# Ledger of designs, part 7: peptides against a protein of PDB entry 3HUF

Target 1, 320 residues: chain A of PDB entry 3HUF
Amino acid sequence: MWIIEAEGDILKGKSRILFPGTYIVGRNVSDDSSHIQVISKSISKRHARFTILTPSEKDYFTGGPCEFEVKDLDTKFGTKVNEKVVGQNGDSYKEKDLKIQLGKCPFTINAYWRSMCIQFDNPEMLSQWASNLNLLGIPTGLRDSDATTHFVMNRQAGSSITVGTMYAFLKKTVIIDDSYLQYLSTVKESVIEDASLMPDALECFKNIIKNNDQFPSSPEDCINSLEGFSCAMLNTSSESHHLLELLGLRISTFMSLGDIDKELISKTDFVVLNNAVYDSEKISFPEGIFCLTIEQLWKIIIERNSRELISKEIERLKYA

## One batch from the design tools (peptide; aimed at target 1 R27 S44 K45 K104)

Design b2_p27_6 (made by RFdiffusion4)
Pose (drawn by RFdiffusion4):
Formats: structure tokens, C-alpha cells, sequence
Structure b2_p27_6 (pose): chain A 301 residues (1-255, 262-274, 288-320), chain P 27 residues (1-27)
């Protein structure tokens, strides 16, 4: 999401989260959902227009920002962005840091992008919530992405968690649920400061894993719990390979050395396991000679 | 009425810009 703040007291010492849409920025304008007051001698009463475009699907994967446009409103002293004068017809920016000078104001409005891309575990969930989050400047998607910062698990309806959830937990993504999304549906009309929505997501995550037999205490205890073991799988996607790597496994991808060297086969007279079955063991017992002894029992037998 | 208010606002901004340029020259 986009945020602005400034040195001096030109934004009254406050920061602000800017959603997709248009803002009029100037000396004689009141701070509301569509105006930003910036007080300085050289800033025109209505000085600049900031237009933030809604996110594209590609930005969910790249982590790129919503397009930020600035128009100078035929002002006395002009507008610059990163030291470039804004021409008529305005300019658009896809960088993550923007220094915006209005007139001859010695203090710049500093706009910066905070990474926030939300992965859903369920297509019906994505379709229900995507438009809401996109209007806040938050890209969403279903497939794996390296720019994902949060993961929305399905309602844990007294049932096992999905591989997408296990994977998000291991790669240290913040796991959230419907209750946090309901909070996000509150905030479009609001004028709120930098980092206003982020801590609640961490609180939601910390509460989710508490008293929950689908999760251990932390991603740290899960990571490298199966070191010294090895495995094999058919056409392993880079995500499942990375998931198994995070467990400390040695992996052999296939399309007398696939059998005796390899302790077990991970799926989607050899011994086979699903990741769902492997997660049950990855939690269960205590030590490295216990939590990896139940897996060592399933191999000999 | 609206047009007259806009014209008054433009005139106020021109005077303020001249006073600001004079302050820069004195500095």
C-alpha cells in the first residue's frame, strides 16, 4: 500500500495511507477521503492531483506498486517528483519511493510503498474478497508468489489445514483469516497513518496458532526438523521442493538409486507419504530422535 | 458567484506570489 509523510510540519507531523483513487493536494483544502492539506507559502491553494491506480494481477506476483500519477494544477511555482518537473498531462510512477516537491516548499512529501500482497487458499474466498482488497491497493491471488506477505487460510472448520497453509507457515508468511478481512472491509473511507493495518494482522496470526493442533509453536521449530533424511517426488513443483527443502530433506525429482538411497516417496513396492501425512509427524513428537523417530518407524516397517 | 469567488482567489494568490518573490530578493 502507498503511504505519505513529510519532514517539517507540512503534513501536521502525520503520515497517511493513500488508497487507489484521486486526491487533491493543496494549501487550502481540508483533509478528507479525497483531499490532502499541505501548508506552506509557495504551495497553491489547490496544487496537485495524485491518482493511484488499482492493482493488476501481475503486481501480486512481482510485488510492484500501484501506479502513482501526479498532475500539477497549473500552479504558480510547479511540482516536481524525484527532482523532475511535472509537465502538463502529468507523469506516472511505478517506483516505490517518490519525493514530491510542491512549489518551492523546502520540505518534500515522501511517498513510499509498503509491501502487502494477500494469497487466498480458496477461489470462492478470492472472488468474494478480491475487489474489496484491490480498492485498498492490495494485490491478491491464489497461486504461489514470492511477493506474498499474508495468507488467508480457510475457516479451520475443525479439520486439517491445507498444504498452502503449511507452506505459508514455513516460509514465514503471516497467516490471517476471515476476521482480519472483516477488519479491512472497515477502512476505505478512513484517514489513517502508516502501518495502521499491519499489527492487527500479526495479532490475528498469533491468535490463530494458539491452542491449535494443526500448528506447532513457531516456524523455527518446524524448519530443518527432517535433516539427515531424503525423499523423492514426481515432477516436483518448485514450491513443493522448497517446502521439503524447508524441512531439511534431500530431494530427488523423477520424471536402484531412486529406491535404496531414498528414504520415502512424497506424493502430489516403495514407501509413500503425502505432505499432509508428513505434517502430522512434523508436529507430533518431541525431539530430533522422537519427532523423526515416528517417520523412522514408518520406513523400517 | 462561483466564478467571482475563483477570480478573487486567483488575485489573492498573485499578491501572495509577489510578496514571496520580494522576500527572496531581500534575503
Amino acid sequence: MWIIEAEGDILKGKSRILFPGTYIVGRNVSDDSSHIQVISKSISKRHARFTILTPSEKDYFTGGPCEFEVKDLDTKFGTKVNEKVVGQNGDSYKEKDLKIQLGKCPFTINAYWRSMCIQFDNPEMLSQWASNLNLLGIPTGLRDSDATTHFVMNRQAGSSITVGTMYAFLKKTVIIDDSYLQYLSTVKESVIEDASLMPDALECFKNIIKNNDQFPSSPEDCINSLEGFSCAMLNTSSESHHLLELLGLRISTFMKELISKTDFVVLNGIFCLTIEQLWKIIIERNSRELISKEIERLKYA
Amino acid sequence: EEEEEEEEEEEEEEEEAEEFEEEEEEE

Design b2_p27_6_s1 (made by RFdiffusion4, then SolubleMPNN; from b2_p27_6, 9 letters changed)
Fold by OpenDDE base, seed 2:
Structure b2_p27_6_s1 (fold): chain B 320 residues (1-320), chain A 27 residues (1-27)
Amino acid sequence: as target 1 above (320 residues)
Amino acid sequence: MEEEEEKKEEEEEEKEAEELLKEEELK
């Protein structure tokens, strides 16, 4: 989201969020959803127009800002952005930091981009929330991105957390739920006057972790917890592979259970399967190897003695 | 008449802006 602050009292000492939309900036306007009052004698009654575009799909992957357009409203002294005079037709900016000077005002308006990119675990929730979040200047998507800051889990009562949720947790992405998205929607008007009124996603995250026994206390409890073990997995998803890497596992990939030969068994501590293959092929599992699902593995790794639990299961099958 | 009043208002605003710049340079 874009946040503006200013030197001196020209913004009344307030930080303001600029959501996607158009703002008239000047001395003789009233602060609202489309106007920014700036208190200085050197500023025109109506001085500039700011236009914040909605986030692009590219912005979700890059964590780049919503495009910021500045137009001078034919003022005597003009407008500058980053010490450059704004052109007669206006200029567009993709920099994360903008110093905006209105006329001869000695104080600068500082605009800065606070990155917030929300990944969704399921397409239904994305479809429900994407439009509203985009109107907050928040990029949204389904795919993993290095720019993702938040992850929306689906609250299904009595279901195990998804692999996407597990991976988001280990990546140290802030996990949020639909209750946080509802809260974000309600505060939109209140944060116009004070950007500090943004809801704390970390408090939502802490409450999710505290109230759900399917999460460890921290990602650090699980990261590299299985270092020194080796697994084989079906080439099913990138998230599953990255999850196992974050556990510190050496990973071998195979295309079918028939590709699991004696050599692979000799080098592999256990086999990780998806639920569909585990349920359908349970009768045809290779002898002498521990096969489990990612969800079963997750139930082990959240335990404090995860290494001992896995070792006992491996030993039980080697000596059976 | 209106154009001459607008020019005077702009000249007063310019003078006030120059005074503010001098006050901030002196702090």
Scores: peptide ipSAE 0.028, ipTM 0.619, DockQ to the pose 0.301
OpenDDE base, seeds 1, 3, 4, 5: peptide ipSAE 0.023, 0.025, 0.024, 0.025; ipTM 0.589, 0.592, 0.587, 0.598; seed 3 fails the geometry check

Design b2_p27_6_s2 (made by RFdiffusion4, then SolubleMPNN; from b2_p27_6, 12 letters changed)
Fold by OpenDDE base, seed 1:
Structure b2_p27_6_s2 (fold): chain B 320 residues (1-320), chain A 27 residues (1-27)
Amino acid sequence: as target 1 above (320 residues)
Amino acid sequence: MEKEKEEEEKKEEEEEAKKLLEEEKKK
């Protein structure tokens, strides 16, 4: 989201979130969802127009800002952004930090981008929330992104957490739920005058982790917890691969269960399968190897003695 | 000279901003 602050109390000492939309900026406007009052004798009654675009799909992957357009409203002394005079037709900016000078005002408006990108685990939830979140200037998507700051957990009561949720947790992404999204939808008006009124996602995250026994105490409890072990997996999911890498596993990939030969068994401690393959092929598993799902592996990983547990399971099948 | 003028202009703007803020609190 874009946040503006200013020197010399020309913004009344307040920080303001700018959501996607158009704002008239000037001395003789009243603060609302489409106006920004700036208190200076050196500023025109109506001085500039700010236009913030909705997030692009690219912004979700890059963590880039919503495009920020500035137009001078034919003022005597013009408008500058980052010491450059705004062109007659206006200019667009993708920099994360903008110093906006209105006319001869000796104080600048500082606009900065607070990175927030929300990944969804479920396409139905994305479809439900994406419009509202985009109107807050929050990029949204389904796929993993290095720019992802928050992850929406799918709340199916009584189900195991998804691979996406496991990976988001280990990646130290702030896990949130629909209750947090609902709260975000209500704050749009309250944060116009004070950007500090944004809801704390970390509190939501702490509550989710505290109330769900499927999470370890920290990502650090699981990261590299299986260092020295080797697994094989189906080459089907990049997230699954990255999850297993974060556990410290040496990973071999195969295309089908038929590729699990004696050589692969000899160099692999266990095979990780997706639920569909595990359920369909459980009768045809090769002898002498431990096969499990990612969800079954996760149940072992969250235990304090995960290394001992996995070793016992490996031994049990080698001597059976 | 130019820095002193800029500091004086900043001070005048800050005083005016303060005055306007006080007037808005009275409305």
Scores: peptide ipSAE 0.208, ipTM 0.794, DockQ to the pose 0.041
OpenDDE base, seeds 2, 3, 4, 5: peptide ipSAE 0.201, 0.060, 0.067, 0.056; ipTM 0.787, 0.686, 0.721, 0.706

Design b2_p27_6_s4 (made by RFdiffusion4, then SolubleMPNN; from b2_p27_6, 10 letters changed)
Fold by OpenDDE base, seed 1:
Structure b2_p27_6_s4 (fold): chain B 320 residues (1-320), chain A 27 residues (1-27)
Amino acid sequence: as target 1 above (320 residues)
Amino acid sequence: DEEEKEKKEEEEEEEEAKKLLEEEKKE
């Protein structure tokens, strides 16, 4: 989201979130969803127009800002952004930091991009929330992104957490839920004058972790917890691969259960399968190795003695 | 005459802007 602050209390000492939309900036406007009052005698009554575009798909992957357009409203002394005079037709900016000078005002408006990108685990939830979140200047998507800051957990009560949720947790992404998204939708008016009124996603995350026994106390409890063990997995999911890497596993990939030969068994401690393959092929599992799902593995990983538990399972099947 | 008038209006508004800036530095 874009946040503006200003020197010399010309914004009344407050930070303001700028959502996608158009703002008239000047001395003789009233603060609302489309106006930014600047308290300076040297600024024109109506001085500039700010236009913030909705996030692009590219912004979700890059963590780039919403495009910020500045137009001078035919003022005598013009408008500058980053010491450059704004062109007559206005200019567009994709920099994360903008120093906006209105006319000869000695105080600048500082606009900065606070990175917030929300990944969804469920496409139906994305479809429900994407429009509202984009109107807050928040990029949204389904795929993993290095720019992802938040992850929306699917609240199907009584189900195991998804691989996406597991991976988001280990990646130290702030896990949020629909209750947080609902809360975000209500703050749009309150944050016009004070950007500090944004809801704390970290508090939501802490509450999710505290109330769900499927999460360890920290990602650090699981990261490299299986260092030294080896697994084989079906080459089907990049997220599953990255999850297993974060556990510190040596990973071999195979295309089918038929590729699990004596050589692979000799160098592999266990086989990780997706639920569909596990359920369909459980009767045809190779002898001398144990197969488990990622969800079954996760149940072991969240235990404090995960290494001992997995070692016992490996031993149990070597002697069966 | 129009260019000189425009230039004079520019100078007057620049003086006014300077005066306003000096007032803002004193507040």
Scores: peptide ipSAE 0.062, ipTM 0.640, DockQ to the pose 0.375
OpenDDE base, seeds 2, 3, 4, 5: peptide ipSAE 0.000, 0.033, 0.021, 0.053; ipTM 0.178, 0.598, 0.557, 0.631; seed 3 fails the geometry check

## One batch from the design tools (peptide; aimed at target 1 K104)

Design b2_p28_1 (made by RFdiffusion4)
Pose (drawn by RFdiffusion4):
Structure b2_p28_1 (pose): chain A 301 residues (1-255, 262-274, 288-320), chain P 28 residues (1-28)
Amino acid sequence: MWIIEAEGDILKGKSRILFPGTYIVGRNVSDDSSHIQVISKSISKRHARFTILTPSEKDYFTGGPCEFEVKDLDTKFGTKVNEKVVGQNGDSYKEKDLKIQLGKCPFTINAYWRSMCIQFDNPEMLSQWASNLNLLGIPTGLRDSDATTHFVMNRQAGSSITVGTMYAFLKKTVIIDDSYLQYLSTVKESVIEDASLMPDALECFKNIIKNNDQFPSSPEDCINSLEGFSCAMLNTSSESHHLLELLGLRISTFMKELISKTDFVVLNGIFCLTIEQLWKIIIERNSRELISKEIERLKYA
Amino acid sequence: EEEEEEEEEEEEEEEEEEKLEEEEEEVE
C-alpha cells in the first residue's frame, strides 16, 4: 500500500495511507477521503492531483506498487517528483519511493510503498474478497508468489490445514483469516496513518496458531526438522521442492538409485507419503530422535 | 541529559524556522 509523510510540519506531523483513487492536494483544502491539506507559503490553494491506480494481477507476483500519478494544477511555482518537474498532462510513477515537492516548499512529501500482497487458499474466497482488497491497493491471488506477505487460510472447520497453509507457515508468511478481512472491509473511507493495518494481521496470526493442533509453536521449530533424511517426488514444482527443502530434506526429482538411497517418496514396492501425512509427523513428537523417529518407524516397517 | 535533549529540540525548531523564512524571502 502507498503511504505519505513529510518533514517539517507540512502534513501536521502525521502520515497517511493512500488508497487507489484521486486526491487533491493543496494549502486550502481539508483532510478528507479525497483531499490532502499541505500548508506552506509557496503551495497553491489547490496545488496537485495524485491519482493512484488499482493493482494489476502481475503486481501480486512481482510485488510492484500501484501506479502513482501526479498532475500539477497550473500552479504558481510548479510540482516536482524525484526532482523532475511535472509537465502538463502529468507523470506516472512505478517506483516505490517518491519525493514530491510542491512549489518552493523546502519540505518534500515523501511517498513510499509498503509491501502487502495477499494469497488466498480458496478460489471462492478470492472472488468474494478480491475487489475489496484491490480498492485498498492490495494485490491478491491464488498461486504461489514470492511477493506474498499474508496468506488467508480457509475456515479451519475442525479439519486439517491445506498444503498452502503449511507452506505459508514455513516460509514465514503471516497467516490470517476471515476475521482480519472483515476488519479490512472497514477502512476505505478512513484517514489513517502508516502501518495501521499491519499489526492487527500479526495479532490475528498469533491467535490462530494458539491452542491449534495443526500448528507447532513457530516456523523455527519446523524448519530443518528432517535434516539427514532424503526423499523423491514426481515433477516437483519449485514450491513443493522449497517446502521439502525447508524441512531439511534432500530431494531427487524424477520424470537402483531412486530406491535404496532415497528414504521415502513424497506424492503430489516403494514407501510413499503425502505432505499432509508428513506434516502430521513434523508436528507430533518431541526431539530430533523422536519427531523423526516416527518417520524412521514408517520406513523400516 | 534532559537539558541536552531540550537543546537538540530547540536547534531542530530553529533550523525549520530558517528554512521557512528563506521560503518567504524567495516568494517575495

Design b2_p28_1_s2 (made by RFdiffusion4, then SolubleMPNN; from b2_p28_1, 15 letters changed)
Fold by OpenDDE base, seed 3:
Structure b2_p28_1_s2 (fold): chain B 320 residues (1-320), chain A 28 residues (1-28)
Amino acid sequence: as target 1 above (320 residues)
Amino acid sequence: SKKKEEEEKKKKEEEKKKLIEEEEKEIE
C-alpha cells in the first residue's frame, strides 16, 4: 500500500494510506476518500491529482508498488517528484519512494510503498477476496512468490494443514485467516486520517499458531532439521519440493513407484508420497524403504526429536 | 560525526527558512 507522510505540519502530522483511486491534493480541499488537504501558502487550492492504480499481476511476483500517477493542475509553481518537474500531461511512477514537492512548499510529501502481497491456498477464497484486496492496493495470487508477505489459511475445524500452509509457515510468511481479511475491509475509512490504524497481521498470526497444535513454535525449529537425510518424491508439486528443500533434505524425483530402482533405494532414506498414491490399494510399496506422506512427515518434523524419530522409522523398516 | 549531522540539520533549517521567505514573496 502507498503511505504518505510529510515534514512539518502540512499533513497535520498524520500519515495516510492511499488506496487505489484518484485524489485531489490542495490547500482548500477537505480530507476525505478522494481529497488530501495540504496546508502551505504557495500550494494552490487544487494543486495536484494523485491517481493510484490497482495492482498488476506482475506486482504480486515482484512486490512492486501500485502505479502512482501525479498530475499538476495547471498551478503557477508546478509540482515536482524526486526533484523532477511533473510533465504537462502528468507522469507515472513505479519507484517505491517518492518525494513530492507542491509548488514552493519548503516541506515535501514523502510517499513510500509498504509491500503487502497476499497468497491464497484456495482458488475459491481468492475469487471471493481478490477484488476487495486489489481495491486496497494489495496484490493477490495462488502461486508461490518471493514477494508474498501473507498467506491465507482456510479455517476448516479439525482438518490437517495443507502443504501450502506448511510451506508458508517455513518461509516465514504471516499466516492469516478470513477474519483478518474481514477486518482489513472495515478499516478503510479510519486509515484515511491515521495509517497506524491498519490492523497488525502479527496478532492474527499469533492467535492462529497458539490455537493450532499442528504448528511448531517457530519456523527455525524445522528449517534444515532434516539436513543430511535423503528422500525421493513423486514429481507432482513444486510446493512439496520447496517444502522438502527447506527441511534440508536431498531430494530425488521419480515419476511412478515402478521407477524406484535398487540404485535409488540405496541412496534414499525415505520416500515421500502424496495422499492419493499412499492410500491407493493398487500400489505395493518397494520393500526395505520407508514410505510416508507429507502430512505424516510434518507430524514428525514439528516434534523436538524429529531427527531421532525419522532415524528410528528408517531403521525399523531396514530390519523388518 | 555528531557535528556533521548538526551542520546538515542547520543547513536544512536555513534552506527551509529561505523557501518560506520565497513562498511569502510570491503571494504578496
Scores: peptide ipSAE 0.086, ipTM 0.641, DockQ to the pose 0.358
OpenDDE base, seeds 1, 2, 4, 5: peptide ipSAE 0.073, 0.034, 0.047, 0.081; ipTM 0.619, 0.575, 0.587, 0.625

Design b2_p28_1_s3 (made by RFdiffusion4, then SolubleMPNN; from b2_p28_1, 14 letters changed)
Fold by OpenDDE base, seed 3:
Structure b2_p28_1_s3 (fold): chain B 320 residues (1-320), chain A 28 residues (1-28)
Amino acid sequence: as target 1 above (320 residues)
Amino acid sequence: MEEEKKKEEEKKKKELEELLEKEKKEIE
C-alpha cells in the first residue's frame, strides 16, 4: 500500500494510506476518499492529481508498488517528483519512494510503498477476496512468490494444515485468516486520516499459532532440522520441494514409484509421497523403504526430538 | 565532497526555516 507523510505538518502530522483511486491534492480541499488537503500557502487550492492504479499480476511476484501517477493541475510553479518536474500530461512512477514537491512549498510529501502481498491457499478464497484486496492496493495470488508477505490459511475444522500453510510458516510469512481480511475491509474509511489504524497481522498470526497445535513454536525450530538426511520425492509439487529444502533435506526426484532403482534407494533415507500415491501404493511398497506423506513428516518435524524420531523410524523399516 | 554536502544541507535547512517564518507571518 502507498503511505504518505509530510514534513512541516503540511499533512497535519498524519500519515495517510492511499488506496487505488484518484485524489485531488491541494490547499482548499477537504480530506476524503478522493481529496488530500495540504496545509501550505505555497500550494494551490487544487494543485495536483494523484492516481494510484490497482496492483498488476507482476506486482504479486515482485512486491512492486501500485503505479503512482502524478499530474500537475496547471499550477504556476508546477509539481516535482524526486526533484524532476512532472510532465505536462503527468508522469507515472514505479519507485518505492517518492518525494513530491508541490510548487514552491519547502516541505515535501513523502510517499513510500509498504509491501503487502497476500497468497491464498485455495482458488475459492482468492476469488472471494481478490477484488476487495486489489482495491486496497494489495496484490493477491495462489502461487508461491518471494514477495509474499501474508498467507491466508484455509480453516477447515479438524483437518491437518496444508503443505502451503506449512511452507508459508517455514518461510516466515505472516499466516492470516478470513477474520483478518474482514477486519482489513472495515478500516478503509478510518485509515484516511491515520495510517496507524491499519490492523496488525502479527496479532492474528500469534492467535492462529497459539490456538493450533499443528504449528511449532517458531519456524527456526524446523528450518534445517533434518540436515544430513536424504529423501526422494515425486516431481509433482514445487511447494513440497521447497518445503523439504527448508528442512535441510537432500532431495532426489522421481516420476513414478517404478523409477525408484537400487541406486536411489541406497542414497535415500525415506521417500516422500503425496496422499493419493501413498494410499494407492501402500500395499506395494518395496521392503526396506520408508515411505511417508508430507503431513506425516510434518507431525514428526514439529516434535522436539524430530531427528531421533525419524532415525528410529528409518531403522525400524530397514531392519524389518 | 562531504563538507559541500553538509553546507548544502545547512543551506536547505536555513532556507526552509525562512520559508516557514514567511508562511507564519502571512497567517497572522
Scores: peptide ipSAE 0.023, ipTM 0.448, DockQ to the pose 0.242
OpenDDE base, seeds 1, 2, 4, 5: peptide ipSAE 0.020, 0.020, 0.017, 0.022; ipTM 0.441, 0.434, 0.407, 0.414; seed 2 fails the geometry check

Design b2_p28_1_s4 (made by RFdiffusion4, then SolubleMPNN; from b2_p28_1, 14 letters changed)
Fold by OpenDDE base, seed 1:
Parts: structure tokens; C-alpha cells; sequence
Structure b2_p28_1_s4 (fold): chain B 320 residues (1-320), chain A 28 residues (1-28)
């Protein structure tokens, strides 16, 4: 989200969030959802127009800012952004930090981008919330992104958390729920005068983790917890692969269960399968190899003695 | 640090007031 602040009390000492939309900036406007009052006698009554675009798909993957357009409203002394005069038709900016000078005002408006990028685990939830969140200047998507700061947990997932949720947790992404999204939708009016009134997702996250036994105490308890073990998996999910890498596993990939030969079995401690393959083919699993789902693996990983548990299961099936 | 910032803001404000005294004739 864009946040503006200024020195010299020209913004009344307040930080303001600028959501996507158009703002008239000047001395003789009243602060509202479309106006920014700037308190300086050297600033025109109506001085500039700020236009913030909604997030792009690119912004979701990069964590880049919503495009910030500045137009001077034909003022005598013009408008500058980053010491450059704004062109007659206006200019657009993608920098994360903007120093905006209105006319000859000795104080500048500082605009800075606070990155917030929300990944959804469920396409139905994305469809429900994306429009509202985009109107807050928050990029949203389903795909994994290095720019992801928050992850919406799917509560309708059955008896276990999803692979997406597991991976988001291990990446130290702030896990949130629909209750937090609902709260975010209500803050739009209150944050006009005080950007600090934005709800902190950290408390929501703490409550989710604390009240759900499917999470370990910290990501650090699981990261590299299986270092030294080897697994094989179907080459079907990049997210599953990255999850297993974060556990410290050596990973071999195969295309079909038919590729699980004696050589692969000799080199791997266990095979990780998706639920569909596990359920359909459990009767035809090769002898002498431990096959499990990611969800079954996760249930072992969250235990304090995960390494000992895995070792016992490997041994049990090797001698069976 | 805060005192220095406040002093710099006061100097900027004085410069603005001086600039305004020159410009009050020209800002319609």
C-alpha cells in the first residue's frame, strides 16, 4: 500500500494510506477518500492530482508498488517528483519511494510503498476477496511468489492443512484467515487520517498457529529437520518439491509409479505421493519402500521426535 | 536527533514565510 507522510506539519503530522483511486491535492480541499489537504500557503488551492492504479499481475510476483500517477493542475510553480518536474500531461511512477514537491513548498510529501501481497490457497476465496483487496492496493493471487507476505489458509480443507499452508508456514509467510480479510475490508475509512490503524496480521497469525495442533511451534523446528534423508516424489507439484527441499531432503523425481524400481528403492528412504495416487495405488506399492503422502509426512514432521519416527517407519517397512 | 529535526523544520518554515511574503502578490 502507498503511505504518505510529510515534514513541517503540512499533512497535520499524520501518515495516510493512499488506496487505489484519484486524489485532488491542495490547500483548499477537505481530507476525504478523494482529497488530500496540504497545509501550506505556498501551495495552490487545487495543486495536483494523484492517481493510484490497482495492482497488476506483475506487482503480485514482484511485490512492486501500484502505479502512482502525478499531474500538476496547471499551477504557477508546478509539481516535482524526485526533483524532476512533472510533465504537462502528468507522469507515472513505479519507484517505491517518491519525494513529491508541490510548487515552492519547502516541505516535501514522502510517499513510500509498504509491501503487502496476499496468496490464496483456494481459488473460490481468491474470487471472493481479490476485488476488495485490489481496491486496498494489495496484490493477490494463487501461485507461489517470492513477494508473498501473507497467505490465506483454507479453513474448508478437511482433517489436515494443505501443502500450500505447510509451505507458506515454512517460508515464514504470515498465515491469515477470512476473519482478517473481513477486518481489512472495514479499515478503509479509518486509515485516511492514521495509517497506523491498519490491522496487524501478526496477531491473527499467532492465534491461528496457537489454536491449531497441525502447526509446529516455529518454522525453524521443521526446516532441515530431515537433513540426511532421501525421498522420491512424482514430478507433479513445484510447491511440494520446494516444501520437501525446506525439510532438508534429497529429492529424486519420477514420472510414474512404474519408475519406482529396485535402484530407486535402494537410494531413497521413502516415497512421497499425492493423495490421489496414494489412495488409488496403495495396493500396488513396491515391497521394501515406505510410501506416504505429504500430509502424512507433515504429521510426523510436527512431532518433536520426527527423525526417530521417520527412522522407525523406514525400518519397519524394510523388515516387513 | 529530534531537536535537530525540529530546528531544521523551523528554519524551513521561516524560509517559507519569507518566500510567501514575496509571493503573496502572485498566487491568485
Amino acid sequence: as target 1 above (320 residues)
Amino acid sequence: SEEKKKKEEEEKKKKEEELLKKEEKEIE
Scores: peptide ipSAE 0.135, ipTM 0.766, DockQ to the pose 0.186
OpenDDE base, seeds 2, 3, 4, 5: peptide ipSAE 0.107, 0.133, 0.111, 0.130; ipTM 0.748, 0.745, 0.749, 0.770

Design b2_p28_2 (made by RFdiffusion4)
Pose (drawn by RFdiffusion4):
Structure b2_p28_2 (pose): chain A 301 residues (1-255, 262-274, 288-320), chain P 28 residues (1-28)
Amino acid sequence: MWIIEAEGDILKGKSRILFPGTYIVGRNVSDDSSHIQVISKSISKRHARFTILTPSEKDYFTGGPCEFEVKDLDTKFGTKVNEKVVGQNGDSYKEKDLKIQLGKCPFTINAYWRSMCIQFDNPEMLSQWASNLNLLGIPTGLRDSDATTHFVMNRQAGSSITVGTMYAFLKKTVIIDDSYLQYLSTVKESVIEDASLMPDALECFKNIIKNNDQFPSSPEDCINSLEGFSCAMLNTSSESHHLLELLGLRISTFMKELISKTDFVVLNGIFCLTIEQLWKIIIERNSRELISKEIERLKYA
Amino acid sequence: EEEEEEEEKEFIEEEKEEREEEEEEEEE
């Protein structure tokens, strides 16, 4: 999401989260959902228009920002963005850091993008919530992405968690649920400061894994719990390979050395396991000679 | 240019002081 703040007291010492839409910025304008007051001698009463475009699907995968556009409103002293004078018809920016000078004001409005892309585990969930989050400047998607910062698990309806959830937990993504999304549906009309929505997501994540037999204490205890072991799988997607790598496994992808060297086969007279079955063991027992002894029992037998 | 910057900085300081005084009056 986009945030602005400034040195001096030109934004009254406050920061602000800017959602997709349009803002009029100027000396004689009141701070509301569509105006930003910036007080300085050289800033026109109505000085600039900031337009933030809603996110594209590609930004969910790249981590790129919503397009930020600035128009100078025929002002006395002009507008610059990163030291470039804003021409008529305005300019658009896709960088993550923008220094915006209004008039001759010695203090710049500093706009910066904070990463936030939300992956859903369920297509019906994505369809229900996507438009809401896009209006806040939050890209969403279903497939794996390296720019994902949060993962929405389905309602843990007293049942096993999905591989997408296990993977998000291991790569240290913040796991959230419907209750946090309900909180996000509260905030579009609001004028709130930098990092206002982020800590609640971490509190939601910390509460989710408490007293939960689908999760261990931390991603740290899960990572490299199966070191010294090896495995094999058919046409492993880079995500499942990375998931198994995070468990400390040695992996052999196939399209007398696939059988005796390899301890087990991971799926989607050889011994086979699903990742769902492997997760049950990855939690269960205690040590490295216990939590990886039940897996060593399933191999010999 | 340096003098204009100083004047604008002073202006901003004055606006801040007026806002602090208004807050103190409302608290009273």

Design b2_p28_2_s3 (made by RFdiffusion4, then SolubleMPNN; from b2_p28_2, 14 letters changed)
Fold by OpenDDE base, seed 4:
Structure b2_p28_2_s3 (fold): chain B 320 residues (1-320), chain A 28 residues (1-28)
Amino acid sequence: as target 1 above (320 residues)
Amino acid sequence: DKEEKEEIIKEIEEEKKKEEEKKKKEEE
C-alpha cells in the first residue's frame, strides 16, 4: 500500500494510507477519502491531484507499487516529484519512494510503498476477495510468488492443511484467514488519519498456529529437518518440490510409477506421491520402498523426532 | 495581494529554518 508522510508537520504529523483512487491535495481541502489537506501558505488551495491505480498482475509477482499519478492543478510554482517538475498532463510513477514537493514548500511529502501481496490457496476465495483487496492497493493471486507476504488458508474444519499452506508456512509467509480479510476491509476509513491502525496480520497468524496442531511452533523447526535423506517425487507440483527442498531433501523426479526401478529405489529413502496417485495406485507400489503423500510426510515432519520417525519407517520396509 | 505574498514569503523562510533545525538535531 502507499503511505504518505511529510516533513515539517505539513500533514499534521500523521502518516496516511493512500488506497487506489483520486485525491485532491491542497491547503484549503478537508481530509477525507478523496482529499489531502496540506498545511502551508506556500501551497495552493488546490495544488495537485494524486491518482493511485489498482494493482496489476505483474505487481503480484514483483511486489511493485500501484502506479502513482501526480498532476499539478495549474499552480504558479508547480509540483516536483523526485526533483523533477511534473509535466503539464501529469506524470506516472512506479518507484517505491516518491519525494513530492508542492510549489515552494521547503518540506516534502514522502510517499513510500509498503509491500503487501496476498496469495490465495483457493480460486473461489480469490474471486470473492480480489476486488476488495485490489481497492486497498493489495495485489492478489493464486500462484507462488517471491513477493507474497500473506497467504490465505482455506478453513475447512477437520481437513488437513494444504500443500500451499505448508509451503507458505515454511517460506515464512504470514498465514491469514477470512476473518482477517473482513477486518482489513473495515479499517479503510480509520487509517485515513493514521497508517499505524492497520490490523496486525501477525497476531492473526499467531492465533491460527496456536489453535491448529497441524502447525509446528516455527518454520525453523522443519527447515532442513530431513537433511541427508533422499526422496523421489512425481513431477506434478512446483510448490511440492519447493516444500521438499526446504526440508533439506535430495529430490529425484520421475514421470510415472513405472520409472521407479531398482536403481531409483537404491538411491531413494522414500517416494512422495500426490493424493490422487497414492489413492489410485496403492496396489501397484514398488516393493521395498516407502511411499507416502505430502500430507503424511507433513504429519511426520511436525514432530520433534521427525528424523527418527522417517528412519524407523524406512527400516520397517527394508526388513519386511 | 502584496501583504498575502509577504506573509507567504515569511512563512516559507520560517519553514526552511525549522527544516534546518530538524536536520541539525538528526545529525547530533
Scores: peptide ipSAE 0.038, ipTM 0.629, DockQ to the pose 0.123
OpenDDE base, seeds 1, 2, 3, 5: peptide ipSAE 0.025, 0.000, 0.000, 0.026; ipTM 0.411, 0.236, 0.263, 0.523

